# Ledger of designs, part 127: peptides against a protein of PDB entry 4BOS

Target 1, 163 residues: chain A of PDB entry 4BOS
Amino acid sequence: PVLTRTVVPADNSCLFTSVYYVVEGGVLNPACAPEMRRLIAQIVASDPDFYSEAILGKTNQEYCDWIKRDDTWGGAIEISILSKFYQCEICVVDTQTVRIDRFGEDAGYTKRVLLIYDGIHYDPLQRNFPDPDTPPLTIFSSNDDIVLVQALELADEARRRRQ
Target 2, 163 residues: chain A of PDB entry 4BOS as posed
Amino acid sequence: PVLTRTVVPADNSALFTSVYYVVEGGVLNPACAPEMRRLIAQIVASDPDFYSEAILGKTNQEYCDWIKRDDTWGGAIEISILSKFYQCEICVVDTQTVRIDRFGEDAGYTKRVLLIYDGIHYDPLQRNFPDPDTPPLTIFSSNDDIVLVQALELADEARRRRQ

## One batch from the design tools (peptide; made by RFdiffusion4, then SolubleMPNN)

Design b1_p26_3_s1 (from b1_p26_3, 17 letters changed)
Fold by OpenDDE base, seed 1:
Structure b1_p26_3_s1 (fold): chain B 163 residues (1-163), chain A 26 residues (1-26)
Amino acid sequence: as target 1 above (163 residues)
Amino acid sequence: SALEEQLRRAREEALAVREALQAALA
């Protein structure tokens, strides 16, 4: 088994495309971004006490309008929201630092998904198996720390290639 | 907890969006 990167389009919605890919078991469709943006906006709007201006860096309403634009980038706030919504840990390995940021790690989720990040662009990660008839795995046990090691190795290789 | 309850309500209110997304991408 080997952890591999699936390259998604380098558009403003790469985070959303990548998250949908991993949480839906390997479905690549960049057209999911508008609906995912609206999903996030709906969640934020429904909980103004938690998603405060202090957290968002702007008013709740301003954020909702902003995130629904097709040219705004997702980041840590959106990852946190998506982790909570999909009830899974989202692990982001950074190729620049070869470090993993774990979102939802203290929530008690049984599943985790992995993204790779180069400081600008997000891509999803998947585990491929030697048997070509066995489909790739995108959802892992939250106890599977081996996949985190594999993600670090993949990120280190990407850094060496300046990718 | 209060936060868990808020999150539950948020998920329920966003369910229609998720279902529409999945249907559109199916």
Scores: peptide ipSAE 0.033, ipTM 0.561, DockQ to the pose 0.030
Fold by OpenDDE base, seed 3:
Structure b1_p26_3_s1 (fold): chain B 163 residues (1-163), chain A 26 residues (1-26)
Amino acid sequence: as target 1 above (163 residues)
Amino acid sequence: SALEEQLRRAREEALAVREALQAALA
């Protein structure tokens, strides 16, 4: 098995496209962004006690208006929200540092998904199998540390290629 | 816990949006 990246469009919604890809088992659809932005805004609006200004860096309403814009970029806050919503650990391997940031690692989730990040752009990661009839895997066990090693190797190679 | 309950409500409130997303991408 080989861990590979699927390149998604380098638009302002690459995070949402990438997360949707991995949590839905390998479905690539860049058109998911508007409704996923609304999903996040709805979650934030529905829980103002937790999603406070201290967490968001802006008022709850300001954040909701901001994230629903089609020209704003998602980041750590959105990843943490999506981790909680999908009840999975989201692991982001950074090609600039060759390190993995784990979101939801303390929540006790049994599943993890992986993204690769170059400082501005997110792509999803998947495991391909030697059997061509076996579809790629995007959802892993949280006990599968091999996939984390493979992600680091992939990031290191990307760094060497300046990717 | 209280936080778990808040998160549960947030997910339920967002369910319609998620379903609309899935329908739009089908």
Scores: peptide ipSAE 0.034, ipTM 0.552, DockQ to the pose 0.030
Fold by OpenDDE base, seed 4:
Structure b1_p26_3_s1 (fold): chain B 163 residues (1-163), chain A 26 residues (1-26)
Amino acid sequence: as target 1 above (163 residues)
Amino acid sequence: SALEEQLRRAREEALAVREALQAALA
């Protein structure tokens, strides 16, 4: 497929770097992580009733301190928050299961972005064009299911390589 | 103030996320 993976640094902030990459149209900026972590912490702190210890696995305050560290990983909660913040569906294709987890799928967003996940690392996905002067596309229509098929193909190939 | 507005936006976003998560779990 013409959908390709851009490998971002494995510096514990790969989720944030990958999300930033796709929502900004293909800008690789690993330095974006601290601000994104603070954003998430701020949103979590603003709703302690929902973001309870049961949801977070730690107290609200402990989570906020934890997520702002430079060596902690984001997950489904963080992706959900970022989906709403950027007003787009975030689709994560898992190379271990060859499945796509869709965040924000019921929110009515018109845009979607894609990440590929191998169990410990996130990378952004992009559509390349034959014309080298045309930059890759990272933001797709939420109706573009072809890109989801291509993502599954990438994941399936990755899984087969590991077997 | 800028801080108050920032907090207001954060609260609104948190509410929206909660609603979205609840819908996904339903």
Scores: peptide ipSAE 0.039, ipTM 0.567, DockQ to the pose 0.019
Fold by OpenDDE base, seed 5:
Structure b1_p26_3_s1 (fold): chain B 163 residues (1-163), chain A 26 residues (1-26)
Amino acid sequence: as target 1 above (163 residues)
Amino acid sequence: SALEEQLRRAREEALAVREALQAALA
């Protein structure tokens, strides 16, 4: 089994495309972003007491309008919300630092998915198998630490190639 | 209604995220 990267379009919605890919078991749908942005905005709007200006960096309403634009980038807040919505850990391996940021690790989820991030672009990760009849795996056990090691190795290789 | 159900789910998710974030900061 080998952990590999699937390159998604380098548009402003690469985070949403990547998350959708891994949580849906390897479905590439670049058109998923508008609905996912709407989902984020809906959740944020539902709790203005928590999602305050202090947390968002802008008013709750301004954030909701902002995240629904097709030219704005998602980040940690969006990943955290999506982690809870899909009930899984979202692990992001950074090629610049060769470190994994884990979202939802204290929530008790039994599943985890992995993304790779280079400071600008997000891509999804998957495990390929030698048997061509066995489809790639994108959803892993939260106890599978081997996949995290493999992700770090992949990130280190990318860093050496200046990716 | 469908809209009310969507809002209900959104509120529940927001509360869960808040709890998780608070736990991480504690």
Scores: peptide ipSAE 0.046, ipTM 0.572, DockQ to the pose 0.019

Design b1_p26_3_s2 (from b1_p26_3, 14 letters changed)
Fold by OpenDDE base, seed 2:
Structure b1_p26_3_s2 (fold): chain B 163 residues (1-163), chain A 26 residues (1-26)
Amino acid sequence: as target 1 above (163 residues)
Amino acid sequence: AEEEARRAAAAARAAAVRAELAERLA
């Protein structure tokens, strides 16, 4: 099995496209972003006490309006929300630092998905199998640390290519 | 308390993963 990267469009919604890809089992849908943005806004709006200005960096309403724009970037807040919504750990391997940022790691989820991040762009990761009849895997056990090692190796390779 | 324990466990696993990577790349 080999962990590979699926390149999604380098638009302002690459995070949403990437998350959608992995949580839906490998479905590439660049048009999913508006719905994903609305989903996040809906969740945030539903709990203004939890999603406070201190967390959002702006008022709840301002954030909701902001995230629904088609030109705003998702980050840690959105990943955290999506982790909770999909009930899975989201692991982001950073090619700049060759580190993994884990979201939802303390929630007790049994599943994890992986993204690769270069500082401005997100892509989804998948495990390819030698058997062509076995489709790629995007959802892993939260206990599968081997996939994390593979992600780090992939990130290290990416960093070396950049240098 | 349990959340802290889970976070600590996650951090430990992350460290172990990095250590494993170092071993593989050495």
Scores: peptide ipSAE 0.018, ipTM 0.456, DockQ to the pose 0.019
Fold by OpenDDE base, seed 1:
Structure b1_p26_3_s2 (fold): chain B 163 residues (1-163), chain A 26 residues (1-26)
Amino acid sequence: as target 1 above (163 residues)
Amino acid sequence: AEEEARRAAAAARAAAVRAELAERLA
């Protein structure tokens, strides 16, 4: 078994496409972003006390309008919201630093998914099996730290290629 | 034997990753 990167389109919605891919078990749908953006906006709008201007950097309403635009980029806030919604850790391996940032690590989730990030673009990660009849795995046990090692190896290789 | 060594190395690296993550979260 090897951990591999699935390259999604380099558009403003790569984060949403990548998250959708891993939480849906390996379904590549570049058209998923509008609904994902709406989902996030709905969650933010539902809790204005927590999702305050201090957290969002703008008013709750301004954020909701902003995130629903098709040309705005997702980040840490959106990842945190999506980890809670899908009840899983979202682990992001950064190819620039060769480090993993974990979202939802304190929530006690039993599952984790992995993304790879190069500073501007997100891609999903999956485990491929030698048996062609066994589909790739995108949802891992939160106890599976081997997959984190494999993610770091991918990041290190990516960094070496850029040097 | 080589496969066993590979698995052992992976396990050791996994432990290191866990330790690193724990430090970052502390």
Scores: peptide ipSAE 0.017, ipTM 0.447, DockQ to the pose 0.017
Fold by OpenDDE base, seed 4:
Structure b1_p26_3_s2 (fold): chain B 163 residues (1-163), chain A 26 residues (1-26)
Amino acid sequence: as target 1 above (163 residues)
Amino acid sequence: AEEEARRAAAAARAAAVRAELAERLA
């Protein structure tokens, strides 16, 4: 099996598209962003005590309005929220540092999904199997650390070729 | 034999990743 990258559109919503892809088992839907932005805003609004100004860097309401814009980038806060919502660990391999940032690692989730990040763009990762009749896998066991190794190798290769 | 060696190497790498991640999360 080989871990591969699916390139999603380089728009301001690449994070949302990438997360949607992996949690839905490999469905590319660039139109998913508005709904996912709304979902995040809803979650944030529902718990102003936890999602405080200290965490958000904005008031709760300001953040909600901001994240619902179609031109604002998602980041660590959004990934953390999506991890909680989808009840899975979200692992982001960074091609610039060849390091993996794990979100939701302390929650005890049994599943993990993987994204690759180059500093300005997120893409989803999937495992392709030798059997052409076996569909690619995007949701892995949280005990599957080999996939993390493969992600690091993929990121290292991407760094070397600068893409 | 070659496949077995590859699998063994992968297991070793996985163990190293686990150790590194554990340190970062501590």
Scores: peptide ipSAE 0.020, ipTM 0.496, DockQ to the pose 0.016
Fold by OpenDDE base, seed 5:
Structure b1_p26_3_s2 (fold): chain B 163 residues (1-163), chain A 26 residues (1-26)
Amino acid sequence: as target 1 above (163 residues)
Amino acid sequence: AEEEARRAAAAARAAAVRAELAERLA
């Protein structure tokens, strides 16, 4: 089994496209962003006590309006929300630092998904199998200690090649 | 030399990840 990167369009919605890809088992849908932005806004709006101005850096309503714009980038807040919604750990391997940022790691989820990040762009990661008829895996057990190592190796190589 | 250093660094990071996961399972 080999961990590979699926390159998604380099637009301001690459995070949403990448998350959708991995949580849906490998479905590439670059048009998913508007609905995912709405989903995040709905979740934030539903719990103003938790998603306060202190957490969001802006009022609850201002954030909801902001995230629904088509030109705003997703980040740590959005990843955290999506982790909670999909009930899985989201691991982001950073090619600039060759480190893994883990979201939802303390929630006790049994599953995790992986993204690769270069400072401006997110891509999803998947495990390919030798059997060409076996579909790639995007959702991993939280006990899989190989996939995180493979992600670090992939990021290390990417940093060396500046990609 | 660069390849050796890269391999050593990768091995160290891998060990750290495995250690973290082992703690979760303990």
Scores: peptide ipSAE 0.019, ipTM 0.422, DockQ to the pose 0.020

Design b1_p26_3_s3 (from b1_p26_3, 17 letters changed)
Fold by OpenDDE base, seed 4:
Structure b1_p26_3_s3 (fold): chain B 163 residues (1-163), chain A 26 residues (1-26)
Amino acid sequence: as target 1 above (163 residues)
Amino acid sequence: AEEEALRRRAAEEARAVRAALLEALA
């Protein structure tokens, strides 16, 4: 089995498309972003004490209006929220630094999903199997550190190609 | 396969949680 990348559209909603892909078991749905943006806004609006201006960088309402726009980028805050929502660790391998940022690592989740990030774009990662009739795996055990090593290898190769 | 079973169960749980939360927040 090999870890591979599925390139999703670069339409400002690549984070949401990528997360949706991995948490749904490999379903590519570029139209998922509006719903996910709304979901995040609802979660943020429901807890203004936790999601304060200090955390959001803007007022709670301003953030909610901002994240629901179709041209705003998701980042660490959104990944953290989605990790909590889907009750899984979200691991982002960065091709610029060849490091993995782990979201939800202290929550005790039994599942993890993986994204690859190049500084401006997110793509989902999947494990492919030799049997073409076996669908790719996108949801891994939180104890599967082999997949993290494979993700780092992908990132390292990507960095070398850019040099 | 155990990996496939994990994928199916996890995906189903994620969909169920999403649906339930969306209904509660509607």
Scores: peptide ipSAE 0.026, ipTM 0.567, DockQ to the pose 0.026
Fold by OpenDDE base, seed 5:
Structure b1_p26_3_s3 (fold): chain B 163 residues (1-163), chain A 26 residues (1-26)
Amino acid sequence: as target 1 above (163 residues)
Amino acid sequence: AEEEALRRRAAEEARAVRAALLEALA
């Protein structure tokens, strides 16, 4: 089995496209962003006490309007929300630092998904198998540390290509 | 106590949204 990267469009919604890809088992849908943005806005609006101005950097309502725009970029806040929503760890490997940022790691989830990030763009990761009849895997056990090592290897290789 | 209740309601609402989304995407 080999961990590989699927390149998604380099638009303002690459994070949402990437998350959608991995949590849906490898479905590429660049048009998923509007619904994903609305989902996040609804979750944030549902808990104004937790999702305070201190956390959001703006009022709850302002954030909801902002995240629903088609030209705003998702980040750590959105990843955290999506981790909770999909009940899985979201692991982001950074190609600039060769480090993995884990979201939801203390929530007790049994599943994890992986993204690769270069500082401006997100892509999803998947495990491919030698048998062509075995479909790629995008959802892993939270106990599968091998996939994290493989993700770091991909990031290290990407970093070397930039040097 | 009220904060906990709010968080609980938020979680329940999120679960409902998740269920609806999964049904729509099925």
Scores: peptide ipSAE 0.018, ipTM 0.511, DockQ to the pose 0.024
Fold by OpenDDE base, seed 3:
Structure b1_p26_3_s3 (fold): chain B 163 residues (1-163), chain A 26 residues (1-26)
Amino acid sequence: as target 1 above (163 residues)
Amino acid sequence: AEEEALRRRAAEEARAVRAALLEALA
């Protein structure tokens, strides 16, 4: 059992592609971004009291218009929203700091997914098994701390290789 | 086999959640 990185296209939608990959059980679909962006906008628009200008850094409507553009990048706000939507913890291991930022850690979710981030680009992580007939896992128990250790090791290796 | 079943169930659950929320927001 080893944690590995699946490299997704280095485009403005790498976050959405990566999240889609892990929450769908390992489905690589670079064309998922438009629907994902619309989903985010719909969620934000549905709750203007929570998704306020203070949270978004812009008006609710401005954010919705912005995130639906094909050339805008997703970040922490979108990760938080997607964590809530998919009811799972999203763990982002940063190769620059070799630290894990956990989104949804206090929500009591039973599942977690993992991304790797280099300051610009997001990629999904998966656990491979020795048995070649066993497909990789992308969704883990929130009690699985081994996968977090493996993610840190992977990030440290990436940092050393300047990857 | 156990890992495959876990993967499939988790993915199906996620897809079901996505579909349900999209319908609610439509």
Scores: peptide ipSAE 0.025, ipTM 0.570, DockQ to the pose 0.025
Fold by OpenDDE base, seed 1:
Structure b1_p26_3_s3 (fold): chain B 163 residues (1-163), chain A 26 residues (1-26)
Amino acid sequence: as target 1 above (163 residues)
Amino acid sequence: AEEEALRRRAAEEARAVRAALLEALA
């Protein structure tokens, strides 16, 4: 079995497309972004005490309007919210530094999903099996640290290719 | 370090917010 990258469109919604892909078990749906953006906005709007201007960098209402635009990028805040919403750890391996940032690592989730990030673009990761009839795995046990090692190896290879 | 702390806080609060949101939408 090998960990592989599924390239999603290089649009402003690659984070949302990538998250949707892994949490839905390998379903590529580039049209999912508008609804996911709205979901984020609804969650943020529901808790203005926590999602303050200090955290968001703008007022709660301004952020909600901003994130619902189709040309704005998601980041750490959105990943954290999506991790909580989908009740899974989201691990992002960075090809620039060959490091993994883990979101939701202390929440006690039993599941983890993986993304690869090059500083601009997000793609989802999946485990392919030798048997072509066995579908790829995108949702892993939160105890599966081997997949994290494989992600680091994949990121290192990508870095060497400057990809 | 500060970013990691913020991420953890966001995840914890997001769980509570998700629960409240789902209840409101039910």
Scores: peptide ipSAE 0.025, ipTM 0.531, DockQ to the pose 0.030; fails the geometry check

Design b1_p26_4_s1 (from b1_p26_4, 9 letters changed)
Fold by OpenDDE base, seed 4:
Structure b1_p26_4_s1 (fold): chain B 163 residues (1-163), chain A 26 residues (1-26)
Amino acid sequence: as target 1 above (163 residues)
Amino acid sequence: SAERAARIAALLAARAAALAAALAAL
């Protein structure tokens, strides 16, 4: 089995497209972003005490309006919310640093999904199998540290190509 | 790199018998 990257459009919604891809088992839907943005806004609006200016960097209402724009980029706040919503770890491997940031690692989730990030763009990762009749895997056990090693290898190779 | 190796080693050390599986997966 080989871990591979699926390139999604660089349309300011790559995070949402990538998360949707992995949590839905490999479904590429670039049109998913508006709904996911609204979902995040609804969650944030529902708990203004937790999602404060200290966390959001802006007022709760300002953030909700901002994240629903089609040209704003998702980041750590959105990933953390999506991790909680989908009840899975979201592991982001960074090709610039060859590091993995794990969201939801302390929540006791049994599943993890993986994204690759280059400082600007997010793409989903999937495990391909030699058997053509076996579909790629995007949802892994949270105990599967082998997939994290494979993700680091992909990131390291990507970094070497940029040197 | 040493940094990469250290991160990989840390992941492998967290699980029993992980090294053999990791090498097979690479």
Scores: peptide ipSAE 0.019, ipTM 0.461, DockQ to the pose 0.019
Fold by OpenDDE base, seed 3:
Structure b1_p26_4_s1 (fold): chain B 163 residues (1-163), chain A 26 residues (1-26)
Amino acid sequence: as target 1 above (163 residues)
Amino acid sequence: SAERAARIAALLAARAAALAAALAAL
C-alpha cells in the first residue's frame, strides 16, 4: 500500500478537481469545477453573517461573483466550505513546508481525504494496493494517522525534487 | 434565504451519508 499523487490539470480549478477526485473515490473530472464553484457561491450566499467581509476579504456578493469565474480561487475558504459540505476532514500536505493543514479537524468527522499542494497547484492523493483488483483508496478514516505520515513522506520527496 | 439554507443542508447530509457509506464499504 503506497500513497501516490494523481496529477490533475494545472488550470485555475485544480483545487476543485482534486477535491472532487478524492471525495468521489478517484474520479477525475476536470469539468466538475463550474458546478463546485456554483455550490460554494450558494453556500457563501446562504450565510452572510458567517461569511462576512472580514472573512472573505470582499463583500459576500462580490465573493460569490468572483468564485464563479473560471480563473479564481482563494484556497482555505473554499477548502473549509468543501470540508463542511462533504462532511470530511480535508488534509492538505504542503510540499514547500512539509506540513499538513487540516481542515475540519475540530468538526468530528470520521473521514478524511488528502491533497498535496505546492504553493500554486493542488493534486489529489490516493492509496494504491498491490492487488490490481483492489481499487485505489481516496477516503480514509480520520483515525488513520499512517496516511498522514505517508503524505508527509510524499511531500518531503516532492520538496527534494523541487516539485 | 431559509429555503436555500435548507436545500444546502439537505445536500450536506446526503453527501455525508455517501462518504460514510463509501468508508464503511472498505
Scores: peptide ipSAE 0.024, ipTM 0.589, DockQ to the pose 0.023; fails the geometry check
Fold by OpenDDE base, seed 1:
Structure b1_p26_4_s1 (fold): chain B 163 residues (1-163), chain A 26 residues (1-26)
Amino acid sequence: as target 1 above (163 residues)
Amino acid sequence: SAERAARIAALLAARAAALAAALAAL
């Protein structure tokens, strides 16, 4: 089994497309972003006491208006919210630092999904199998540390290609 | 930044109340 990257469009919504891909078992849907942006805004708007300016860096209302724009980038705050919504750990391997940022690691989730990030773009990761009839795996056990090692190896190779 | 890391940590530790409300609205 080999961990591979699926390139999604660089349309400012790559985070949402990438998350959707991995949590839906490998379904590429570039049109998913507007609804996912709305979902995040709905979650944030539902609890202004927790999703405060201290967390968001802007008022609750300003954030909701901002995230619903089709040209704003998702980041760590959105990943954290999506981790909770989908009840899975989201692991982001950074090609610039060759490090994994784990979201939801202390929540006791049994599932993890993986993204690769280069500082400006997110892509989903999947495990491919030698048997062509076996579809790629995008949802892993939270105890599968081998996939994290493979993600680091993939990120290191990506970094070497760009430097 | 340290400030951003702290905000993320707080968000990760947050309760599911907001999610429950959002799900009810969907």
Scores: peptide ipSAE 0.023, ipTM 0.614, DockQ to the pose 0.024
Fold by OpenDDE base, seed 5:
Structure b1_p26_4_s1 (fold): chain B 163 residues (1-163), chain A 26 residues (1-26)
Amino acid sequence: as target 1 above (163 residues)
Amino acid sequence: SAERAARIAALLAARAAALAAALAAL
């Protein structure tokens, strides 16, 4: 089994496309972003006490309006929310630092998904199998540490290619 | 905490609503 990257469009919504891909078991839907942005805004609006200006960097309402724009970038806040929404860990391997940031690690989820991030763009990761009739896997056990090692290897290779 | 539980409940409610909407679109 080999962990591989699926390149999604660089259209300002790559985070949403990538998350959707992995949590839906390998479904590429570049048109998913508007609804996912709306979902994020709804969740943020529902809890202004937690999603305060201190967390958001802007007022709750300003953030909601901002994230619903088609040209704004998702980040850690959005990943955290999506982790909770989909009830899984979202592990982001960063090619610039060759480290994994885990979202939802403390929630006790039994499943994890993986993204690769280069400081600007997000792509989803999947495990391919030798048997061509076996579909790729995008949802892993939260106890599967091998996949994290493989993700780090991919990130390291990507970093070397840029240098 | 109760606050955290409330946040989780809100997220789960949103999830249920999203699933319902998806089913309605089929």
Scores: peptide ipSAE 0.026, ipTM 0.603, DockQ to the pose 0.019

